# Peptides against a protein of PDB entry 8BZL: the designs that were tried, part 214

Target 1, 228 residues: chain A of PDB entry 8BZL
Amino acid sequence: SYDRAITVFSPDGHLFQVEYAQEAVKKGSTAVGVRGRDIVVLGVEKKSVAKLQDERTVRKICALDDNVCMAFAGLTADARIVINRARVECQSHRLTVEDPVTVEYITRYIASLKQRYTQSNGRRPFGISALIVGFDFDGTPRLYQTDPSGTYHAWKANAIGRGAKSVREFLEKNYTDEAIETDDLTIKLVIKALLEVVQSGGKNIELAVMRRDQSLKILNPEEIEKYV
Target 2, 242 residues: chain B of PDB entry 8BZL
Amino acid sequence: SRRYDSRTTIFSPEGRLYQVEYAMEAIGHAGTCLGILANDGVLLAAERRNIHKLLDEVFFSEKIYKLNEDMACSVAGITSDANVLTNELRLIAQRYLLQYQEPIPCEQLVTALCDIKQAYTQFGGKRPFGVSLLYIGWDKHYGFQLYQSDPSGNYGGWKATCIGNNSAAAVSMLKQDYKEGEMTLKSALALAIKVLNKTMDVSKLSAEKVEIATLTRENGKTVIRVLKQKEVEQLIKKHEEE

## One batch from the design tools (peptide; made by RFdiffusion4, then SolubleMPNN)

Design b1_p21_6_s1 (from b1_p21_6, 8 letters changed)
Fold by OpenDDE base, seed 3:
Parts: C-alpha cells; sequence; structure tokens
Structure b1_p21_6_s1 (fold): chain B 228 residues (1-228), chain C 242 residues (1-242), chain A 21 residues (1-21)
C-alpha cells in the first residue's frame, strides 16, 4: 500500500492540504445560514442548471435527519460522502440512544470525520465546508459550521463559499434581534444577505426553512419572491 | 506547481484536483457517447473507433454495456478502467437484487459507483478513473432516466447529454433541437444520428462506426436492444435524405 | 491524441467548474 503521507506539516507548521482544501471551498457557490428565534434558514446560490439537466439531481441543501439539514460549499462528490455518513449516524443514534441527534452532536461527528481525513496517511482532506442547522429535542434552534480541517463552531449566522466574505460582512451589520424577531424577517435577512453576491435576484436563490416541530421546507421560487 | 501533478490526488494551492482534471481531459479525447431521454424510451449512441477487421464480430457493443434488466451504460475514456467500473456496476446491481429482491433504483446504482469513483480521488495510492459514463435506465420511481458521471464521482440527471470527443458541440446541438415533452424515441434516434454526423471525427458517418442502444418498456418489462447495423444504416440514410 | 479544440477546452472548463458547488 503506497500510504504516502498526503497531509503533512510544513516546516513552519502548516497543513497545506487543509489550507488548499479551504481554497476548494471558495470555489463553491455561496451558502448562508441564519438562526432565528424559532426558525433556522439556509440559503444557497443556485448554480445555473444546464437547460437539459434534471434539476432534481442538483442539490446543495439536504436533510440529514428530520431535525437537521445541511448546506455545503466545495467538492460535490466529497459532500455526498459526508452527507451519507452523517445520515447513517443520525439513524444509528436514533436506534442506539432512542433520541434524535442534537445539531451539535452531528456537527461534531462530521467534524471528527473531516479531521481524521487530515491526519490519516493516504487520504486527502474533504474539500467542503458545511452549514448545519436544525433543532435540538428541547426546541432550541442551532447553526453550526464546519470546514475541511474538522473545526466547528456555533453561529448566529454565517456563510461559506465564494461570496462568503461579503455575506458575512452584511450579516455582521444587519443581524440584530429585531432583524430576526419573526420568521418572515429571518427569511428576509437570509435573502438580503444572499443578494449581496447573487445576481438576477430571487430566481437564483434556494431557501430551506425549518421551524420548531416542523419538517424541512424548501421554498419554491414563488414563495421566495414574496420576500424579495 | 507541477509537483502536484505527479503525486496522488491532492489539492493544489488553488484548491484544484489536477489528477481529476487530467482524467477529464483524457476523456475529452475519447470517442463520443451521447444519451437522449424520450417520453417512450431512452437511448445511448456511441462512436466505435476500433473498427479492426480482425475484431471478432461477437463484440455486439464495444462501448455500451448492459448492467441489468433495467439499465445500460456507455463509457468514454480508458477502456481498462471502463471494464472495471462496468463490472462493478453489475456486481452492485446484483447484490442489491439479492438483498432486496427487487431491482436497484437507477440513481442508486449510479450513486454507488460514484462513491467508488470519489474514493479513488481521495485515497492515497489510487488515481482517478479515466472514465465518464452515461447511464440509461427505467425504474418504478422515476421511469426512464439518463445520468452522466465523471471521474470525480459527480453525477447528474439529464434529458440529453454527451461525453467524449466534441461533446461541447454535441451538447449545443442537443440544446437546440431537443424538444422537452415532445421527444419520442424515434425523434431521439434521428437527433442522435444528426448530432453524431456533425460531431464524430469521421468524414462520413457509417453504421459500422456507431453503436446505438434503446431502452423501452413493453408489456410492463424493460427491453434493452442494441440496434442492428442495418437499422443504423436506415437511420443514417433517412438523415441524409432530410 | 490531437489537442483539444478551443470549444472542447471550454467544455472541459465547464465540466471542471461543475465539480464545485
Amino acid sequence: as target 1 above (228 residues)
Amino acid sequence: as target 2 above (242 residues)
Amino acid sequence: SPPLTPDQQEALAERIASLYE
């Protein structure tokens, strides 16, 4: 087995493959997550679907469980692997613990998976960042981000992908208690944030909303236009 | 930096997987394969480049492979890699059938292979497969389906698409001529011939250089048929008369 | 193999871009 060390420390202490994986994330389209009072919202920049492509097969937002969903930026194929493993873990947790995962738990699982791929010989890091949102069993809305290194943090709002910097700057200025006072306002905040980087308005935005004790809802274009 | 080109699939400083990109480039030189979804069926058409007179005529299809009773695929790229992947597809489909006593859904088979492809882009000591595939199939969930996958393990569903040589031109033609909701298998076949005639690196399109397979439903059963040379000749002739 | 034509290169570039979402 040519277990070549892929991710190794540079003389100055850098893990270049991890850093380069972060660059791969920046090539992805923008995703934004916002935690409201009783709602979590994911918004993504829709990549232009080719005329002959089936839109059903293009998904940047996915459910991990009934109470957790995820958006990603970076390598699509890598994301699929992470998503599948996370889904398996969510189901396993339900079977073994008899409760749904907390958002933190599944985030930590994903983060640990990513971290292992930064330390194992013969594996490259995952080229993805993820925004993970959902509700804990106590009804608390949560938002987490994880990156290729396996680091993760809880956020009120955050963004990943090519336009993440601009979106974050917008959120830093506009995320207030008043801005998230209602579900509708929270959704509007996400849309406004995405519009900082998305051209052609609401047609190029996909939104997923999860409310307390409700399943993930992907808004249709008409519903999105009501908030624009 | 070229140093990232010679090692296992690793990220470049810019976040690129050059080995995957190079695999995709290699596929660009392969023979053309196209797929078209119709209302009443789905087809694959592939360029046959190795017309060696000494090839045993038993090779009904060089580039189109039956995977199970409900699915077939076409390959563009490294033949040896293609053989490995097509065999794996058959095994996956068989294992599923044995486990669940029903045929594997089309997308699930595609995804299973794509996970393997992805693994070969992430694990050391492995190179990406130098193969893109088109998949045609039928299942009870989505009916007739067409998928494309690449060396990265990415895939997508399509109404019509092309891989291999001159795929860009082919896709452009498909975009122009594909009529959503109105495509019959007959019209799809005609379109396939039209596109191949323009995109194949041959002076004249001949039936010996084209493989075509159709997937249809008859009496509640999937029928996968490779067109006979005479049938392809007729299609070419019809195109030349138009 | 002959080098890819400009159109083929563009198509390749688009496919490479599709690797990232």
Scores: peptide ipSAE 0.380, ipTM 0.771, DockQ to the pose 0.779
Fold by OpenDDE base, seed 1:
Structure b1_p21_6_s1 (fold): chain B 228 residues (1-228), chain C 242 residues (1-242), chain A 21 residues (1-21)
Amino acid sequence: as target 1 above (228 residues)
Amino acid sequence: as target 2 above (242 residues)
Amino acid sequence: SPPLTPDQQEALAERIASLYE
């Protein structure tokens, strides 16, 4: 049975291990990314942190560099590997090229890494999708999504994880130029999108905002409640 | 679902890594290990199951390992796997020290091993390690720390946690009795005994069946101490009097 | 080893679920 092998093509042209890795992504909590005019916003379903767990070590949103952030869905351990390699590449790029990476560049790097793990003998695909947001050096906000196959695309808005379908449907209906006219409206859009799948409102949402020439800001629960 | 049980590094149709899950199940049968973070220290408490009369008494700790001057760990799972991972931890810590002339930060040591664990879930021909670890340590960045890692290569920081047999019950008790921000090492030790007494399937808790290590700071140095049997007996006695 | 109790099985299920974020 082809589905029991390493990542190989089925007679029908399917890469079953890649498809199954996508199923692993669906087991992850929901993440949403929205590109505004001068803002990028990541929203995630807050994982129920065990009462005695250190919140510092439970992060679904991470910085790759000063100008790039990532949210992921899927296998946490796999995500750590990708994040670490991406961070190293961001620093390497600064040293060798003397400029920060573009969001597209680092996305392509991550995508290439994932792709290699779909083609390399004796490796399984990464069980993660990622939303990568940030600003290029020219101040342009960017949002990219990548999946276990190593494919990537630029998006205005997208979602990954368990509730991604419902969230995407919401975004398709509600993402307009008017809806992202201001930073606040963009944040509200993300919150509304997450509320399609997240129960109990703002208490179960984590939001990260990046504005032009500003570092990643994670909103506190009180700040989130102002948008609800 | 059993169709995917035999291959170590492949996804099931549902996106599951069964070999990782089976490794975690195996750890559920292992002896209990507990970690508690206090304001003035951190401790590990582990169940000692292999009490063979013919074992040479020279073994100070069966399940608690000193990694370097600032860190220790306890293991739950396959002993052979634990030995390999413990050795790797020591090597990683030593290499870092040689390279940077300072001790490796606690979380960095944990992540380095977790990357190895993760690799054994992703590369063909490898099986997951059948081991979960609790790490205690001190560094200048975060002070006293407690971490847990599993066969997947996932890890987290904890105020208190438990791995191995009856870990769920232990965690439940810890959630009830752990006082955030007010935990002293003394109270943590008492809590550890309380939890072990309830979670270990023994009629009476004895010092011979429990290993406890504490990590403290004294005069700007980390002190890792395995409690003597008499000290553990005293803790048990105090608990019985309460 | 004796089989896991229902409570232990539930705990295991939670730990398995924690593998995915």
Scores: peptide ipSAE 0.388, ipTM 0.787, DockQ to the pose 0.776
Fold by OpenDDE base, seed 5:
Structure b1_p21_6_s1 (fold): chain B 228 residues (1-228), chain C 242 residues (1-242), chain A 21 residues (1-21)
Amino acid sequence: as target 1 above (228 residues)
Amino acid sequence: as target 2 above (242 residues)
Amino acid sequence: SPPLTPDQQEALAERIASLYE
């Protein structure tokens, strides 16, 4: 039968499918984002890649545009849909407005997309949260988070996924102006935050950094070990 | 719990998509299909379960489908679903060729289908496709490639993998015997036979129960060939002598 | 079809787990 009423209000005002989608996010590996002074850093817990699997096809951090990247937690296939839509919007914006998107703009776009899937008949919510980082045209570093409900907020630092609570607690204690005074310190902060939940140290961490007026850089394991 | 089992495209309280999981379980009962990437080619080896003696001896590949000149796939799961998806793959590849005047890159074709699969897990009135696919191909970007996709719309690249019945055992064997960087197509074929012989629920492996396709490059062109029964017999015989 | 063996169930579980990243 065609299910038209997937996401409906409960008598007590809950949208259960949205809440359950948030549970799907918690099944995802941990991602952390930190906004520094002139840097944004994403860190993710590496999922163990099967011995015979091509690592190239396993990515939790992706570029949306030259000035924006995203990490996600939750359903990988759902994330791909969101990423593709966001990329198209970024390109469209460049063509129509002749400027790259602001991080807030693309976050709002993604959030709106997610929200529609919570309200449209015959659609389930996206089972993903995302950390969206980048630089606005004016050079301001930004970090946003969005969840399955379509809510979004700006953050100094945040985490999503399975270990998000522990990572957030760490960040709440350790995120200071001194801790982000330099790019290296900011990176170290992300690593330390992830190490709260990641087993086996730096080998299981993937880090992406975006500096002002620079492209997204994925750090290799050797580079990560320098910060540990 | 049963409510979430019966309805399509909804999350359980734990964030699970049971219809996707059930589709994956169903695929676990399907005939075995192997894919192995070699330095000089890539192959698919699939179990043929429907040996109907009344079928006109036109040995058509039951489980291996040519998608375009550079790609083929094998399927594990519901045959009708497989037919729909393989047709869609062909259409996607053709549309791309017409639009861009070049063959679709392998991963892009895989991704395009995976987006469709994902949609069938998110939109109401749809059920997940009860099919996993192995894709073999060649393109100028990555050379020989092997991909696997599942009902969720997830996919990955592989050096060697297996879907369908006894896939876990097959993967374990592949992990043990696959030699990275040293795999020739010849050795891959031998490995495929070895794995199938151990993982297929048959007393004796026979050529009639196995389909094998190879994808190679000859003179700058991709060649997709389904092995003849005699060739498969020879491979089996060679394995039995070892 | 016979039920999946424990090994097959484990493999399935791993594949299901792979849905979430």
Scores: peptide ipSAE 0.302, ipTM 0.716, DockQ to the pose 0.770

Design b1_p21_6_s1 (from b1_p21_6, 8 letters changed)
Fold by OpenDDE base, seed 4:
Structure b1_p21_6_s1 (fold): chain B 228 residues (1-228), chain C 242 residues (1-242), chain A 21 residues (1-21)
Amino acid sequence: as target 1 above (228 residues)
Amino acid sequence: as target 2 above (242 residues)
Amino acid sequence: SPPLTPDQQEALAERIASLYE
C-alpha cells in the first residue's frame, strides 16, 4: 500500500509518511510563538508531569543558541535529535563564521534536515513541528515554523500541536500592532492565545521570553499569573 | 533497498509508531523492575524470573548491570537487546572517561543511549529495541539520580518508577507511599519490597526471585552493591512482620 | 504471555501518550 512507502508519492501526489508525521505533531501539546517588536515569546501547554517525575527532564522549550530558542510538538525523542543537531550547527557556525546563526539560517538547517528524512530510503520523517524564535545579530526578532516535511516559513505568530487551530484562529483575530506594542502586551497575547486551549489558567502554561540582547528567560508561575 | 523500507518503523495514518508501541507492550510482559531515589542513595529492584536450577554459576544479578563506578541499570524486555544496550552503555561511559578524564554525567549516558534507541525507530532495516531501562547513578552535578528510558528513545528522571509487568500498579503504590524529602535508603528498600510483594505475580515473595542493588556514597566514592540473598530475605521478613 | 489487564492497558496507553509532547 502507498501508505507504507516512506519515500514514494501516492497517485495523488501525497507523501503519506509526511502527512502521518503531521498527525503525530497534532498529538503533541500546544505551542505558540509570537513575535513582538523587541521580544519573542514562546508559550507551551504544560503536560501533566507525573507526580514522581523530575520536572527538569520535561522540557518543551529549549535553547539552540544564546540568540535562538525552539519549542516543539510531537515525538519527544525525535525532537531531541533535531535539537542536538541544531545546537551542534549553531556552535559550528560560530566557530567557522565567527558569528552566531541567524534565526533563518538555523531554521533552514533544521528544515533541510527534516526534508532529507522525507526523501531518504529507510528513514521515516521526524514526527515534530517546531517554532523557532530568536534575534538576528542586527537585533531583528524572528519567528519561524517548521513541519515534518521540511518546509519552513516566517511568521508573526503561529501555533503547533493539538490546539494549534484554535490558537491560530485567536491570533488571526487578535494579533495587531497594538497588541504587540509592548513586551507585556506581547506576553499577554501569548497567554490569552494559550488559554483558548489550556485548562486551569497559568498553572498549565510555560512561557519563555527572549528580549533583544537578552538570554532566554523562562517565566515562573508567579510571573505568568501577573499577566492572567 | 525496497525490502528494507518494509521493515522500517513508519507512522500510521494516525501518526503512531506501532512498532514502538508494540515494543512497549512486549516490555509490559517482562519482569518487574523498580527504581527508587532516596536522600542518601538510590536503588534498583528487579524480579528474577529465570531461576535456572541448572545454572552452575549463581548469576548474582541477571537484570542489574553495573555500567561504571557511578552508574547501574536494570532492564525489562528482550534479553538479547538488553545485552546489546548494556554493553553499549559501558562502551559509551568508557569512551567518555577516556576522552574527558572524568566520569560521564548520568543524564549524558542516558541520552547517548536514547539517541541510539531513537535511531532504531527512525532508520530503515532496523526495529526498535524491545527494552526499557532504569538507570541509577551519582554525579557531581545532580547527585543521586534515577532515569527511565523506553524503546522510543524517550527518557525521564524519576523519584521512583517501575517498568515491566504490573508497572502501573507499582507506580500507583509508589505514588501513594513515596514521601518526598523524607525517603531514606532504608525506607526505600522497605518500599521496594512492599511494592514487589504486591506487584509480582507470585504467591509469596522470596529472596531468590528478587535482585536488589543500592548505590550510595561513602567517603566521596560511589558504592554500588548488590544485596546478598540473606539481606533480601531479611527485608522480606521485616515486611512480613509489619 | 497473558493479555494485559485493563490497568496495564491503561498504563501502556499513558506511556504511549508520553511519547508525544
Scores: peptide ipSAE 0.385, ipTM 0.781, DockQ to the pose 0.783; fails the geometry check

Design b1_p21_6_s2 (from b1_p21_6, 9 letters changed)
Fold by OpenDDE base, seed 5:
Structure b1_p21_6_s2 (fold): chain B 228 residues (1-228), chain C 242 residues (1-242), chain A 21 residues (1-21)
Amino acid sequence: as target 1 above (228 residues)
Amino acid sequence: as target 2 above (242 residues)
Amino acid sequence: RPPLTEDQRKALEEAISSLYE
């Protein structure tokens, strides 16, 4: 059945389904991640919650473990699958290795999962990119990005989704040691970066902050406005 | 692009999943289902399209299914797909109960099915389910709940929502008339009738064409009740008198 | 089946848009 061979090489060596999955990511709202000195910050373009929708069921930033969180762009349902698999792996790692995962480890796991879905017959790629942030057990803040292909890299700062290009350009210009000298400055940098693409200011931004040895904190709108 | 819509669910060049979109389109042609969350309960109201005079079962619920003691759902879309999914919901709920000796939380049941739906959008040899569901339930974590899920495996919680035919118009009406924090089950029932009366493609709303189920708590127990035809008639009559 | 009305199509488009976050 030809329907089993979903992701195949083109004559010129392209994996079109992977490239098209990347286009699905671009349909997602923008997410940005910044690694500070002792903080990691995720910012996302807040999707307008429909009137009468329960806001608790709309999440673009989620915890994978106590020391790792993730923001995504792309297919929501695909993201849920990836998140669940990652959470299970984080718990499994704690049980088997007796230490939390490193941010790199869990990123690699997610990347490997994605890669398998680009190579396995009868499976389409995940239509999702992710920014994965957290702290290693040694206290080092980390930021990783993964895409539908299963590639991953470490970043100082990066963005995914529809406005990613503009946000990255901003970050390339403005990410300096001075700009991340403090936690507050790092948060401000994320907000400023998102404001390049987000309309109506801080009301349409969701921010998550993880500080060293602290749990993930999602900032409320009032807290965000203090940085605008 | 026809090339990407005729095969197993794959991405179009623009990143679209056409088979999922087509499944959603099919649901748009299905009978209307409403869900409304109240302070003291939650309800489903569904259009009954298949009224067969020769049906032997007087109390046939066409679109509303009891899942367990604490949850029910309504379906819009392909009936056969609905039967498969509702059966799966029951199995998931039962397995959870057996494993943990407590009822499955509402959102967990919804999520479990949504993961199945998602899988049918990602694995070869599968097509998306042509079904959207409304779920009503009660659990100790969140109390009364209303959820909606679609063929993609996406879901959300709602105060009030609609799926199927004329869902947009229904949602618009719900947005206008739903009073957050002040909705009683009685008022929700009245609202359901009002919305159905305006959104159903019928000249006159009749009790034979409407199924309504309520989920309430009585003495610490969940009660799921399908309204009798006479009760629905009374609701319609009250609406007509207003 | 009759084609979707404009309102129904808009609802569908919104629903499709909701697939992506």
Scores: peptide ipSAE 0.332, ipTM 0.722, DockQ to the pose 0.783
Fold by OpenDDE base, seed 3:
Structure b1_p21_6_s2 (fold): chain B 228 residues (1-228), chain C 242 residues (1-242), chain A 21 residues (1-21)
Amino acid sequence: as target 1 above (228 residues)
Amino acid sequence: as target 2 above (242 residues)
Amino acid sequence: RPPLTEDQRKALEEAISSLYE
C-alpha cells in the first residue's frame, strides 16, 4: 500500500509524527487542570470568539459523562472525534458494567485510542492533548493528562497548550495543600495560573468546576470575576 | 517545511497539516459565499462565476444546494468535492429522517459531515476536501441557524460569515454593519448585497452574478426560496440608490 | 491562479489559526 503516511521510527528512534503532533498541541490555547480536596477545576484560555461567532459552538471544555469532563489543546476537529469516542465509551460502560467509568479508565481508553493512531499504517496521530478530570465512584477527585503519543499520567495540577510551560511553572511554585484547602482557593489557584498567560484578565478565561457529588458547572464571567 | 507538504495527512515539524492549509488556500480562490442570520430568517448569498451562455440548464443555483426541507448549504472550493459532500449531506439527512421519523437537527447534520471531513485529514491515502461550506437551517431546538465548516472538519455557528474569495474583507464589513438582535431578513439581504458589491471581483455587481437563497418559517413550515433574478436586481438597485 | 492578495492571505492565516484551539 502506498500509504506514505506511516508513522515509522527514525534511525535514531524517534517517532517524528508524534513529536510533530505535540507541536500541534502547542498551537492550541492554554488549558489548566487542578485537583483540589473535593473539587476538580479546569480552566481554559478563551479563544477570542470571532465577532459574530456563536459562542455555543466554541467549547474547549466538554463533559464526557456526569462524573468526567475534559479540556483539550490542539486540533479542534481531532478533539471532536476523541470526545465522541470517549462519550460513547462512558455510556457503554454504564450499560455493561452498571457503573460510571473511573477517570483513570476513560483516560486509558482515550490514551489507547491515541496510541493506536501512532502505530496504525495510514493514520496520523491525533494532534491533541487532553486534561481529564472528574470523580471516581468513591468520591476521589482525579486529574489525568494524555498527549498525542497515548501516554497518560495522573496529576495534582497540570497545563497543556501554548502557555503550558509558564502555567506549570506557576503551579509548581504555588500548588500547596494550603492553596487547595477550600474549593474557592482551588478555583482561585486556577485563575491565577491562567492569568500568567492570558492578557485580558478574567474575561478571557473559561472555568469548569466539578465538586464532589455534583455535575459539571461552567462558571459565568461574573462568577469568575469574583475570584480575580 | 515543503518536504512534508508532499505527503498527505502528515504533520510538519511545526505541527502543521499543510494539506489542510493548501485546501484552505484553494478555497480562498473560490467564489465568495456569505451567510447572514436574521431574527426572522437566514440567507445565503453566493457569487456565480460560471455564467456560461451555453449552459442549457438554467441552473437555479450553482452554489446553493437544498439539503432537506429545513436546511440548505453553499459551497466554496473544488466543485467535484462539493458535489460529493452535498450528496453526502442529503444522504445523512435522509437516513436520519428514516431512522427517527423526524428531521435531523441542523448541528447534527453539520457535525456528521465534519466528521467525514476530519477523517479525510487523518487517514492515509486520502486528501482533505477542498471545500468550505455554509449551512443555513431551522430546527425546533435552536431555530434559525448558520454554520460554517472548513476542510479540517472544524465548524462553528455564526450570526454572519463569509467564505471564498475576499472573505476577510467581507467578514470585516459584516462585523461593522451587522446589528445583533436587530437584524431583519430584509436588512440582511441589503447587507449581503452591500458586502458582495465590495468583495466580488467584478466591476459592477449584477443579478446574473449573484445567487441568493432565504430560509424562513411560514405557518409552521420552513420555506427555502432562491430569489429570482428580478428580485436580486431590485436589491442591487436599492443599494445603488442608498 | 493569481496569488492571493495580502488581505486574502491574512484571512487564510486566520482561518488556519482557527484549526487549533
Scores: peptide ipSAE 0.404, ipTM 0.765, DockQ to the pose 0.817
Fold by OpenDDE base, seed 1:
Parts: structure tokens; C-alpha cells; sequence
Structure b1_p21_6_s2 (fold): chain B 228 residues (1-228), chain C 242 residues (1-242), chain A 21 residues (1-21)
């Protein structure tokens, strides 16, 4: 009976709605994030965009600010809410503090938002996980992951979505200092990681790259194929 | 599992929102709505199911609603829910116009409503709206646009799409016949008739059973026009001759 | 109301799958 309630503790200490929200994340396509030395890379499995769908409206990777971008897995509509709230916070921070947010700050904000939706009466958890990457003002590359519970951690590399387990296993084996020695190698690592779960090679991968003091760049298919 | 069917804003053990899925299923039984984007305009075509002899001859759009001077929508699903959402769309558009002294961008209006829909899937004591919408519009940012939204609050832009009954067959036909970059409004109208003729469960397509609206630009102004019955008849006749 | 046809069911399944990205 407890698993049918709003987010409450079961007798054994489980928050079932949070756990079930994590299952919703697993229904999402795979996203991977890797922190390099002077680069952060997000890679996502391209959803089979319907032939007649406008590609601009199908985005798994979005900018939160000039120095921060996010990939998500899970409920698309839920993600939009989180993204919008995060963008507003980034702008608010610039206005009030007169500096861009740190990646940790905005991650914590998102995490806190998610957490509130696990504790507020009459609200279900967000059905999304997110990989948040970017650069702090000091030029340090950052990668964070957050889940429906509102928990967040910093990572060297991580993955979310349906193929996350396989991708993480690959990253655990292949993430080395040598593997991220250059920007190109870092990008290659992300592609290789995604290829563990993505069929048909580079055509089904979307890559976003952010370098220090540079804006988010989405690689075109031709650019991706150069790394395959 | 059925035990999760009753509560509107809870995840199943598999991470599913069954009430959203059931709302989408209900929409699958609704009358067909089509949207087609052309180079020189955008159109909505909808099945009219409520044909009663006592209905006034005054042309009434059952499923197509003007939202503002630059946007219209069609609805598939629960009529009462549709009325609420279309009114909300109008209010949002008017508030924006009042605040910014310019029309709301198409996608922003769609997003605003989708945020409401999403909220009804996440906040307790609410049920999902049993309505999908097609939006047509023009703005200075993207020109002519076509959007689709569902009960989850998800939306997307489309070149052509269909919601409601037999939507799968319609979408398949649209995929086959839609020529990207070469679609005129005239050809789009013909395509709409073709698709409706094949997807509607009627022996013969008639103008009384179809509503069509076009959105065009004339002299720097958006023109939303619901086709007259005679115009629809001509389109049907033309299709039958091909 | 009559049940959805198989094709309609497939369309529904695709629509449901589209809820997750």
C-alpha cells in the first residue's frame, strides 16, 4: 500500500516513488558525460526522431547558461520544468551576485528542487536524471550527476538512462589520464563509450563539447564520424 | 499493475504514469486532427463528428479554435478539457500581449500550456488533461510553425502530424507523401484531404464531416481562415478526380 | 467504445515511448 502513496517512507525505509522515478529514468535514452583536462563532453543516444518532426524541438542536451550545459534522461516534460527553473536561477545569480554560477551551485540548486518534490505533500518526484557539465569561472571543468532523489555527486565520467550500466562499465575500464590527455581523445572516449549501447555507429550519437572560455558546441554528424 | 491506475500522480514500479497513458489512449478514440506545414502557410484539418440536423447552419468550428491573431489550434480528446485548455491558451496569449505589447511567440504559448499539463501529472489531486492539441501559428522568429502536445506536457514541432483516431495510418501516409521544402499550401490541402479520405471510417468523405483552417501571411498580417463548406467540397471533388 | 485496433495500439505505444527521452 505504501508504494501507491505519494512520496512517503515504507516501513523498511524505502521511498518507493523516488525509486520508481529512477525506473522512469531508465526508460530514457542513454547520456554520457566525461570531464577532460580542459574540456567537458556530453554524448547522447539520438532518439529516433520521426521523419516529420522538427529536430530543433528534440533536444536532450541544453544550455543552462553560457558556462553550463545539461543532458537528461527520463520524462521529457519533467526535464523542461527543471531546465527552465535552472535557467532562471542562472540569470538571477548573474544579476544578484554579478558572476556566473559555478557548476556545483547550479547542480545543487537542481538537486534541491528535486529533493523538495520528494518531500512536499501532493507532489511526485521528477522522473529525470541529469548530467550537468561546464566550467567554473576559474576555468576548472566540472561534471555532476543528479537523480530523482535530489542526490548529486561530482564525477570524472558518468552515464544515465537505459544503457548507463554498460557505459559506466566501459568508462571504469577506459577512463585514464592517457585517455583524456587531449580534447580529441576525450571526445573519442565519449563516442566509444556510447557505441557500447548505440547501434548503427556515429549516426545515432549527438555530441556536445564545451572548452574553457568557449561556448557550447554541438558537433555535426560529419565531425562525429571523424572520431569513429 | 492496476493498483497504480487510480492515483493520478504516482509512478508505477516500472516508472510509468498510467493515468497519462490512459489519457493518451482516450485520445486515440477521438476524432482525427491533422496538421501540415507548408512554405507559404500552415493548415489544420479535423474530423467533425457531431453532425445533427438541429444544429444551426452557421458554420461552427467544433475542433478548431482561434487563439489569437497569429495562432490557432485543433483538439483531440475530452471536449470539456479542451475548452478549458483553449481558454487558458487565449488568456496566456492576452496576458503576454498586455505585458510586452507584442504577440506571444508560438513556441512560448505552447510551452506555457504544456507546463500546465505537466503540472496536472505531478501535483496531487489532479488528473491529466485528456486532450492532445495541434497548434499552428506564425511569428517573426520562426515563421510558420506546427506543434503537437500531449497530456504529459510533452510537445514537439512538426512538418506534418496527426492526432486522434487512426493517427498511425495518417502519419504513415504523411511520411510517404510529404515533400520537405516543396510543400505549398495548395498541395498541403490536397494532402490533408487525401489522408482524411483514407483514415476516416466513412464510406465517402463529405465537406460536412471535415473542418479545415489555414494560416497564411498577407500584407504582413496573419490571416486565419476556416474554409467554407463549398471550398472543402471543391477540394474533395478534386481529389476524387485524381 | 470498441477496442483499439492493433495499428492503433502500436501508435499508442509509440506515443507513450515518446514521453521518455
Amino acid sequence: as target 1 above (228 residues)
Amino acid sequence: as target 2 above (242 residues)
Amino acid sequence: RPPLTEDQRKALEEAISSLYE
Scores: peptide ipSAE 0.437, ipTM 0.818, DockQ to the pose 0.806

Design b1_p21_6_s2 (from b1_p21_6, 9 letters changed)
Fold by OpenDDE base, seed 2:
Structure b1_p21_6_s2 (fold): chain B 228 residues (1-228), chain C 242 residues (1-242), chain A 21 residues (1-21)
Amino acid sequence: as target 1 above (228 residues)
Amino acid sequence: as target 2 above (242 residues)
Amino acid sequence: RPPLTEDQRKALEEAISSLYE
């Protein structure tokens, strides 16, 4: 029988497939995002690239546009679909509106896409959460999170994936105006937050930094070790 | 719970896609396929399990498929699913060539198929493909390349890898013996034979049970060659003498 | 089909874990 109704309400009003998709997110490695004053930072737990794997093909942080990047947790193949659609939308927006997307706009687009997959017949939810960071055209740094349900919110700092709880607890205690006073302090905050859950120190962390009017920069391991 | 493993691919309470996992398990029972990237080429080596006396002596590749002039793949898993996917790869490559008047980049072909695989894990009324693939190719962007994809639509680039039966043991051996930057196609062929000899579920490695294809560049053209049985015999003999 | 060996099962589990990033 063709199961058309995949995501349905339980008698208690739960969308179980959405809840279970959130469990899939928890199987992903940890990602953290922090909004500083004039910087946004994404940090991810670096999966030990299997010996003989090409690191080029293993990416948890990706650019959606020049002014927006995303980290995800959950099903890698699902993430690829979302990333590709988001990239297309960013380019389409530039062509039709003649301006880059705002971080909120592209987040809303992704959220809407996810929501449709929770309501469409014959489709399961996406098994991913995403942290979306970037700068609006006015130079304002932004951080958003999306979940499998299609909900999205703006954050000062947040985390997703298997270690998200511990990282969030750390951020709740340590995110202060003083802690993000400088770019370096903001980066240090992200690293310290990740070190709550990442084993073997800075070698297993990947960091992406975006500053106002600058391109996305992926820090090399040596640069990361300076903050450890 | 059996409820989440018997229907269209849906999430379990723990966030697992059991139909994808079961497809991967099925591939674990398939014949071994190896891929090795060298400095001067890339190769696929695959176990041939279906040896029938009535098969025409015409050497045909059971598990290795030419996709276009610059790419080939090997398959592990359900043969019928493999045929569908290899046909789709050829169609995608051809459509790209017609549209852009250039061969499709290797990774782009891989991702196009992976998107199809992913769709079969997300849309109702479909089951995952019970197939993993190794892709070898050359393009002007990255040169020689080796990729692996699974039923989920996940993929990765590799210097050397293995799919199918005893893949873990094969990968372990590859990790030990693969020397980055020093791998010639000749040494890669020898390594492939060494690994297959130890990992195939056969008493004795024979040329009739092994398919090998190499992808090289000659005079600015990609050459995909399936080794003749005699050539494979020589490789096996050389290994036995070492 | 013969059941997967313990080593094969471990390899499978690792492969399954790789589905999530």
Scores: peptide ipSAE 0.320, ipTM 0.712, DockQ to the pose 0.806

